# Ledger of designs, part 5: peptides against a protein of PDB entry 5FRP

Target 1, 225 residues: chain A of PDB entry 5FRP
Amino acid sequence: VEWTESIPQIIATREDISKELNQALAKTFIDSDPRVRRTSVMIFNKVPVTEIWKNITNKAIYTSLLHLAREKHKEVRELCINTMAKFYSNSLNEIERTYQNKEIWEIIDTIPSTLYNLYYINDLNINEQVDSVIFEYLLPFEPDNDKRVHRLLTVLSHFDKKAFTSFFAFNARQIKISFAISKYIDFSKFLNNQESMSSSQGPIVMNKYNQTLQWLASGLSDSTK

## One batch from the design tools (peptide; made by RFdiffusion4, then SolubleMPNN)

Design b2_p21_3_s4
Fold by OpenDDE base, seed 3:
Structure b2_p21_3_s4 (fold): chain B 225 residues (1-225), chain A 21 residues (1-21)
Amino acid sequence: as target 1 above (225 residues)
Amino acid sequence: MEKEKEEEERKKELEKLLEEE
């Protein structure tokens, strides 16, 4: 009988401890020390996604994680961008959409917009990092057409107007890069053929190859002119 | 009981991650 009377108090104390832990954790994301903010972001990398969704119920934590994508401290910002992109991908793969987690999903579904909005900072290192996490986590290579389309529609469904504008600009860049890589391969094959190199077209193809290499090498830097 | 231990271990792991500065 006494043990059964302690269960509600133990459950209440454990809910209170869980609430206190969530409140404490929410404060660490806004701490003045960049080390504290870094450690807070690392929780999302060290703890499995399923355990994060179970134990982190305070919306302010997820909102604060997304705000660190614009952090002044370079290392914390870079860590946050990678972490939030990976966390988004893992959440899409492992977390079901339920009534209970709906309000957290409303925040997590803004991760793609948050990342695409970083292109408006016009920083080359940020742009390269955003490009990387888009290819690795947001829109990974998927050979299944239906899964690829479903992922694309999921990512686009919560875009703001700015994210759509960045997405179209980025997609236009991807088409250009893909075309340049295809041409680089074609030119490399031509230049590796001795008969083709000895032709009147050899010098013309060599010039186009060098221009393509320069464009690929500068094409990470030329998005700012 | 087993779920309650697992929840308490997860809380201690999260607390430890907050103390590892």
Scores: peptide ipSAE 0.024, ipTM 0.568, DockQ to the pose 0.025
Fold by OpenDDE base, seed 2:
Structure b2_p21_3_s4 (fold): chain B 225 residues (1-225), chain A 21 residues (1-21)
Amino acid sequence: as target 1 above (225 residues)
Amino acid sequence: MEKEKEEEERKKELEKLLEEE
């Protein structure tokens, strides 16, 4: 409320308004109230990516957005992780690399590394969220091989050593999950056949099926905790 | 003229989004 009364007297130049708005917005990302931090993150979801890049020129805002990925407040952190991943993907699709926006791109290009570094927190809920945003925004399904390879190379080109290690560990986990799911399907098909169940292989396949289910169940966070 | 109005409306919308929470 007291903030709105000072705005009419400072409208002396359009450049000063943009600078002051950016300075004001930069403070909201570091506010002690998690609601104010949440609101600030929501701007990146509500405003088109092209308008964000045009109007938000203070690099401290982008840096502060990336820091909220490690926020203690669960809701703000979860929102930030989704927001920064989506914003990265939209920026790659809609924003050209110019000399003028280079300093902002240097920050945005660290988003993939920032996300992959969250795996070192060793939190199952964070890991699942990072897994989700990687498939939705960082490395989306792309049927065109050249576009898919180009996106992959772009994501990897700014990785730190820790992000590369997490990336290889993630891919190795996904291969194991995919293989376990394939085995689960094959075991389920075998167990649905009464002739196969009555065979000498029936007890062996049932044991492998139970082991596969237990492994799959242990790799998912209990969504109830 | 039209692009400047749209930019001023988008600035007001951004300002409103900052004031509403």
Scores: peptide ipSAE 0.021, ipTM 0.569, DockQ to the pose 0.022
Fold by OpenDDE base, seed 4:
Structure b2_p21_3_s4 (fold): chain B 225 residues (1-225), chain A 21 residues (1-21)
Amino acid sequence: as target 1 above (225 residues)
Amino acid sequence: MEKEKEEEERKKELEKLLEEE
């Protein structure tokens, strides 16, 4: 633990990390102690993305980070999922694709597939976390259409078949949620009008409103417990 | 109970969508 906790400072103070240090760091990602694995993942959160790419040259570290997405230890898994999604987004924004970093990019470009493949675990907490990191980091809200499309194409360009299937399922869910939210707003506006409520449609809209609320609440309530 | 049923229904819907591709 303590050794791994020193790594962020070492990366910040050294221009280059020795091959031996990279090899030692790679072992910490597969350590039997979850605290060591956690601390190892935290390096990617504590160190700037540029310094990670500069100093972490051992491919096994990046591969091992991605494997921790399926970690049995909940805290390590959750931290890993957030960390890899954020690291992917930061890498896309700040790291140029070069000949020298190509082999690391080949691993990092699998992060979207790695995340979307977590839906096959069929765990509600994992699904919620994957939903969250997709919206925050993978496919963030981008008002610029060209940037949004470019990001989407970048994410999709490295999908495996399973990730595509999960992506389509996720998008189908998003469309349903968006439609339900739109209907909730429409129903809320209708119900706030007393004349509309006194109409023959009032009871019908009230029923649809309640159904929409129940459906939304059941979808969004995973995040609050 | 009703939430768990709706969660399970959404889970089945996702499973179905994942199996159809």
Scores: peptide ipSAE 0.000, ipTM 0.270, DockQ to the pose 0.032
Fold by OpenDDE base, seed 5:
Structure b2_p21_3_s4 (fold): chain B 225 residues (1-225), chain A 21 residues (1-21)
Amino acid sequence: as target 1 above (225 residues)
Amino acid sequence: MEKEKEEEERKKELEKLLEEE
């Protein structure tokens, strides 16, 4: 009898503590100190995805995480972009879609759109980072065709119109980059052959090589900025 | 008992991560 009477009070106290923790954490994402915002984002990296989904029930935390992808502080923004992409991938792999977590999934499913919408900022550093996290976390290399298609359909199913436009632009850019790299390799092999360099094609290939390098370099951010 | 201990350990881990501020 006494043990059964303690259960409602323990549950109520646990809900209150969990609510207080979630309320405290929700405030840290909007703190004026970039260090506090950074620490808040780091929770999503340090804590296992399954534990995040169990303990972080306040929707405002997930919404706030997504907003930090556009914040002014470079380090926090960059951390947030990596964190949200990784968290999305881990959630897709490890978290079952249930009735209870549906409302959190509705937010998490917007991560791909949030990331692809960063291309509209037209910042080379942001674009390179988004390219990286898309390749690593959103649309990773998957040799299994069914898994790859399922992941692609999952990512696309929640796209806004802007994200679709960016997605097609990204794929078109990747094809161009791949083609430019292939040409760079072929031109480099040609230029390493002395007989080929002494030919009437030598100056033409050298010009194409330089144009290919300039095109590749113009698409890369200055890692020093 | 074991699930309750695990939940309390998870809360302490989250609290510790917030105290690292």
Scores: peptide ipSAE 0.028, ipTM 0.586, DockQ to the pose 0.024; fails the geometry check

Design b2_p21_4_s1
Fold by OpenDDE base, seed 2:
Structure b2_p21_4_s1 (fold): chain B 225 residues (1-225), chain A 21 residues (1-21)
Amino acid sequence: as target 1 above (225 residues)
Amino acid sequence: KEVLEELKKKLEEKLKELEEE
């Protein structure tokens, strides 16, 4: 009987430890020492994505991670950019969207916009790094057309206006135009079949995709003149 | 290694501060 009464206390203690850990981490991500911030980012890089999603439940930590992409300290910023891009890719591959993790996904889904918005800093080193992580993690080479389509749509679906503009300026040209055009019908079918895309956001994503195709088509017409 | 130990120490300090509140 006494051991059964201890279980709620043990669970509460574990919840308290988890809460305390999350509160401590939230503080370390905003610490004045760049070494502390760097090591905080390294948690997201070293711990498996599934364990991060399980144990890091404080939204402020994820928000702080994303904010470090604009960090003045070069090493912390560079690490953060790589880490968030990789974390985004791993999350898309390994983490299901549930009601319980919705609020964290709302933050994580802004990673593509966060990265593409770094082009507006107009720093060559940042631009090169953003290019690198886009092709390594955000829009990796995928031979499966449906998976590639799904990934591209997922990335585009949460773009703000600035990110979308940057995507057109920097990366849309590197997307094989022939692939984008040839898959238009497949993309449209895919979007229509996704219940999540049948939401009020579905038409917005489709419009963004159509704009992408139109821009790509226009860019081809200009190169042939 | 050293940076991870520094974070660990910082986390332990912050955890202790949170336990004392």
Scores: peptide ipSAE 0.045, ipTM 0.617, DockQ to the pose 0.027
Fold by OpenDDE base, seed 5:
Structure b2_p21_4_s1 (fold): chain B 225 residues (1-225), chain A 21 residues (1-21)
Amino acid sequence: as target 1 above (225 residues)
Amino acid sequence: KEVLEELKKKLEEKLKELEEE
């Protein structure tokens, strides 16, 4: 009986510790000292993705991480770009989408668009780094065609217009657009076959899929003009 | 766990340093 009364206090203390940690991290990500910002980014690189998602629940921290991709301090920016790309990939592989983490996923799903928008800075070092992280983390080599297509669709499904334009300009040439389209058709067939399995996610994925098809078709039509 | 706690400790130390400035 006495041990049961300490559990709520331990949970509350953990929530308080978690809250304090989140408040602390929110400050350190925007600190004036680039060393503090660097240390903050390193958390996302050193801590397992599952532990990050469990302990970092303040959406402002994730937003601040994404903003550091445009940081003036070169070392912090470069670290951030690598870290966010890796964190995105790890999150897709290891973190389930739940109701509780929805708001965080809405931010994390913008990482690809955030990275592709860096091409508009017209900095050669940034462009090289973005190319590197795209092929290492966003669109890695995947021998499984369905997984590769699903990853591509996931990346593209949250693009803004600028990110799509950058994708077609820089990376669509490397992803052999013909293979992307062929696999998109295969994924359409897969989704249509799974629509007969009434998962509540089917319509949402299908809508995102159709939007992405329209964007791909539009982007291809613009590249052929 | 250990890496997270170490990072937490370092962040808390840095925050304390920043609050004392």
Scores: peptide ipSAE 0.043, ipTM 0.615, DockQ to the pose 0.031
Fold by OpenDDE base, seed 1:
Structure b2_p21_4_s1 (fold): chain B 225 residues (1-225), chain A 21 residues (1-21)
Amino acid sequence: as target 1 above (225 residues)
Amino acid sequence: KEVLEELKKKLEEKLKELEEE
């Protein structure tokens, strides 16, 4: 606990030490000892998300965190799955997308796909854990229709084909409920309001959202047959 | 506690290795 609290303070004071610490952390995430890997994952649970994004700049650390979701050591794997889902949710809520953090966001945006791809392992314990973290962190209960729809579209916008297939197989019923509760009118208003956001990325995001919606509509229609 | 100290030790060792390069 105390050393993890000291890490942010050490990183904040010297750029050179920050680089070396990032390189050392990258090595500890791939250490042969599962206790070292476990403790490395615990940094993401103990350090505030804002401090992680500020101080962990080595992409290899984030990539290595995601790889631990498929590791052989059960305790480390389970910890990693919970940690990465929570970290994703916290990042969406607290971290702005900037030019400087774009490359880290490209990795973090793959977390939903990484989690949904765990269903293909065909392990009941993994499936139960993935279900749990999806409803706790990825697609949490949100009474605000616009926020709920935005979160859903954000999660789906980075899916690979396998993640989409798993999503329809395992979560289609809950998503049907979420969309049934989301008045079509509120969703249409949300899309119209987001399309009015004159950012250069707006049209690209909207096109991805529309494609996702068309795909959701087709998949939801197929699941009702 | 022990696992955190082991990680700390490994980090310190790796930091030292990087300072010697």
Scores: peptide ipSAE 0.034, ipTM 0.607, DockQ to the pose 0.026
Fold by OpenDDE base, seed 4:
Structure b2_p21_4_s1 (fold): chain B 225 residues (1-225), chain A 21 residues (1-21)
Amino acid sequence: as target 1 above (225 residues)
Amino acid sequence: KEVLEELKKKLEEKLKELEEE
């Protein structure tokens, strides 16, 4: 615990040290020693999400974290899959979307797609782990229907075609997609109201959501046939 | 280079602590 707490403290003391540490971390995530890679991933587990976002500013670290989900070393891969799923959930809950963190969010928003794409490896152990982290972290049990639908729409909004296909194959039956679609109209209205107050991005988000709906509609039509 | 080696050392030390837990 104390060492991981020391990292934020070291980073907070000097911008120059922060930059060097970020550069060093970027190298440790791609180190040839799986132990170094494992320990690097553990930083994301032991350091509070707010401190990670504040102090880890090198986008290459986040990209490297996501790449470790396909790591050959089983223990590192398994740790990475759990870590990235948890980190995604914590980030959604605790981190605001700002202009300054936009580039990192663009990477973090690919975590769901990255995880669902692991089903294409056709490995039983990976599939079980992906199932576990999806229902623990990505799409956790939420008694509030609006929050649950919002989370689902957030997860789906960044899917690639392959992730949608995996979602329909593995998870769609467990999710009341029809309920999500019905609430989408309300959510679209909510987004339109929020975005009608903020500039030029409204049409882009609406287009992404419309695309998500089209994919959902097409996937539902294929799963019901 | 020195910062990377120090970080690696700290990571290794922490790994050892985690293996002893």
Scores: peptide ipSAE 0.026, ipTM 0.597, DockQ to the pose 0.036

Design b2_p21_4_s4
Fold by OpenDDE base, seed 3:
Structure b2_p21_4_s4 (fold): chain B 225 residues (1-225), chain A 21 residues (1-21)
Amino acid sequence: as target 1 above (225 residues)
Amino acid sequence: SEVLKELEEKIKKKLEELKKE
C-alpha cells in the first residue's frame, strides 16, 4: 500500500524532471552560442526517435529546430537540415499518430514544406543539400510501389503552395506521378481514417489533397503534350 | 534513456558556463 502511494509522487517527480528538461532544451535551441544550438540539434541525431518523441514534449523545441534551417550559422544550418529530414523519415517509419502526440505531428508534418521552401533562398549549396536530403530521407528509393506512393502522398499532403511550386520545379520530373494518382482512393481512405482522429483539420487536409491532385493532373497533361 | 540524460547534462553544463561569462 505504501508503494502505491509513492507512485503519484514518483510520477509527479518524473513529470517535473521532464518539464525541467524540456524547458532547458527549449532555451538551448535558441541560445546565442552556435555551439549550444549545435549540441541541441545533435540530440535528435544521437537519441532514438522513439525516445525523442517520448521525452521531448515541448512544442517550442520542435518549432525551434525547424527555424534553425534558416539560421545564419552555416554549420548549424546544414546540420539542422540533415537532422530534420532524417528525423522526419524516422518518425514516419517508427512513430504512430496518436491523440497525445498530435500537436507534435502537426509541426513535424511541416518539415517537407520547410525543406522545399529553402529553394527560394536561391543558394546553390543549400539547393544541393536539400536535393540530397529529399532523396535520402523524404522520398527515398523504395522498390515497393505502394509504399513509395504512400510516402509521396504523405509528403505532399501537408505542402503549402510554395512547397508545391518548388516540388514541381525541382523533383516532379524524377517522380513517376502517375503512380501517385492511381493511389488516390487509397490515400483518401487514409485521410479519412486520420480525419476521424482530428475532426477539425480533416477538411483542410482533404482540400489540400484535392488541390495536389488537380495540380498533379495538370502537370501530367502538360508533360504528355 | 541514458543517452538523453547524458546529453541533458552536457547541455545544462554548457548553459551554466555561458551564464557565468
Scores: peptide ipSAE 0.042, ipTM 0.647, DockQ to the pose 0.035
Fold by OpenDDE base, seed 1:
Structure b2_p21_4_s4 (fold): chain B 225 residues (1-225), chain A 21 residues (1-21)
Amino acid sequence: as target 1 above (225 residues)
Amino acid sequence: SEVLKELEEKIKKKLEELKKE
């Protein structure tokens, strides 16, 4: 705990040391010892999200964090899945999107897809964990409809095709996406304003959104029967 | 705590290696 607390202080004092520390940390995430990898992931749990964004600037660290979601070592994998989901949620809540942090956000925005893609491993324990983190961190219960819709749209806006498929298969029944229907126009505007969305991905996301609406419409019709 | 210390040592070692380059 003391060491983790010292890292931000060290990084804040010298830019040159900060670079070296980032490089060293990047190596610890891929260390052969699972204990080292585990401890590396724990930094993201122990250090405030604002301090992480400020001090961890090496993209390789974030990429490596995401890769650990498929780690063979069960304990490290489970920790990583929880950590990245929580980190994603905290980042959405506390970190503003700026020009300076754009490249990191491009990586962080892939966390939802990374998590949903874990369903394809077809492991019951992983599926349960993914379900848990989705409802706890990615799409938490929010009584405010506007906030809930905004969060949902944010998550969906970065889905790849596989993630959408998984979403419909596993979570669409539990998520009242019907609320997003009323915000279709807003969603379209939102997608158009997302810099992380390639011009080619926009239409794909919109198509998937429409499919979601159709599915929901059909499901709602069945529930009214 | 022991795992954290080990990580610290490894990071320190790697930092030293980077300084020699």
Scores: peptide ipSAE 0.023, ipTM 0.614, DockQ to the pose 0.029; fails the geometry check
Fold by OpenDDE base, seed 2:
Structure b2_p21_4_s4 (fold): chain B 225 residues (1-225), chain A 21 residues (1-21)
Amino acid sequence: as target 1 above (225 residues)
Amino acid sequence: SEVLKELEEKIKKKLEELKKE
């Protein structure tokens, strides 16, 4: 009976530890020492994605990670760019979208835009790195056409206008966009069928996908001109 | 996870070292 009474305290202690960890980590991401920031970023590289999502619940940490993509310190920036791209890919593959993790996903879904926006810095080294992580992590080679299209649509669905522009400028020529568009129609039908089951958010998601399609279509028209 | 705890400890140690500097 006494051990049962201690369980809530143990759970509370664990929650406290988790909270303290999140608070401490949030501080380390913005530490003045690049070595500390680097070590913080390495957590996302060394810890499995499932454990990260489970244990890191402070939104500020994820936001800070994304901000480090524009870090002045080259080593930290390069590490961050690789880390966030890989983390994004792993998250898409391994983490389900739930109500509980929605707020974190809202941040993670901005990673593609964050990366594509780095092209506007007009730094050759950054551009090369962004190219590399796009083809390695964001839009990797996938032999399954449906999966490939789904990934592409996922990446594009959260693009801001600047990211879309960069996509068409830098990557669209290398991506079989025509194929993606054709499959998008099929995918949209599929999504419509699935979303018809989920009540109020279905139309919003569909609208986002339709916007993506319009952007893709517009981009193709501009590239052919 | 054990890995997360290890990294936390490393970060804490590093922070402590920096405070002594």
Scores: peptide ipSAE 0.039, ipTM 0.644, DockQ to the pose 0.034
Fold by OpenDDE base, seed 4:
Structure b2_p21_4_s4 (fold): chain B 225 residues (1-225), chain A 21 residues (1-21)
Amino acid sequence: as target 1 above (225 residues)
Amino acid sequence: SEVLKELEEKIKKKLEELKKE
């Protein structure tokens, strides 16, 4: 009767078996059956991020999750890549960094590098998926410039050399363009709201606006080449 | 759902084994 509950329910309700559960889960992530591995990954999708962090304390589980990004089984790999990216984003948004969870964060902080390193596989399907999850989860659209920059810096702060290279090759231009577009929109709104171009700050704003436009124009032209 | 059940059973078995240790 105790195990009639779904794994997500077990994780959420049974702190008393946490150690045993973690040990069991660690094994399921490396199971020879891809269905078992897939289901294991799905736990991270079905259970709230806060509950995952609370109840899954075995580092091996997180490490194994990351390794599945290079899984030969396509469905498991694809699921893992999406799951990792989403989990990373949710963790950044909802999980505070503490002394107790430091070791797990050290693993989770490698997710961006892990994902960017997948570009070196030179698989078009993988590349497309990585692109997708980067823009959906790792570096999502954020209207707040400070938050966006902070997220970007957080992602970059744990990059190895290979990840940096991949980032600059695949995403750096898009990120730059996104920033410029955001600034452009902000300036456009600002200019529309300012009735008096006659303010002492008017020329400064106009200059900055023009610079932004020029940058956008040059960036877009380079991206089309 | 079926795969989840299989996983649950596997975990259950493993937990039972661990309790006997």
Scores: peptide ipSAE 0.023, ipTM 0.607, DockQ to the pose 0.022; fails the geometry check

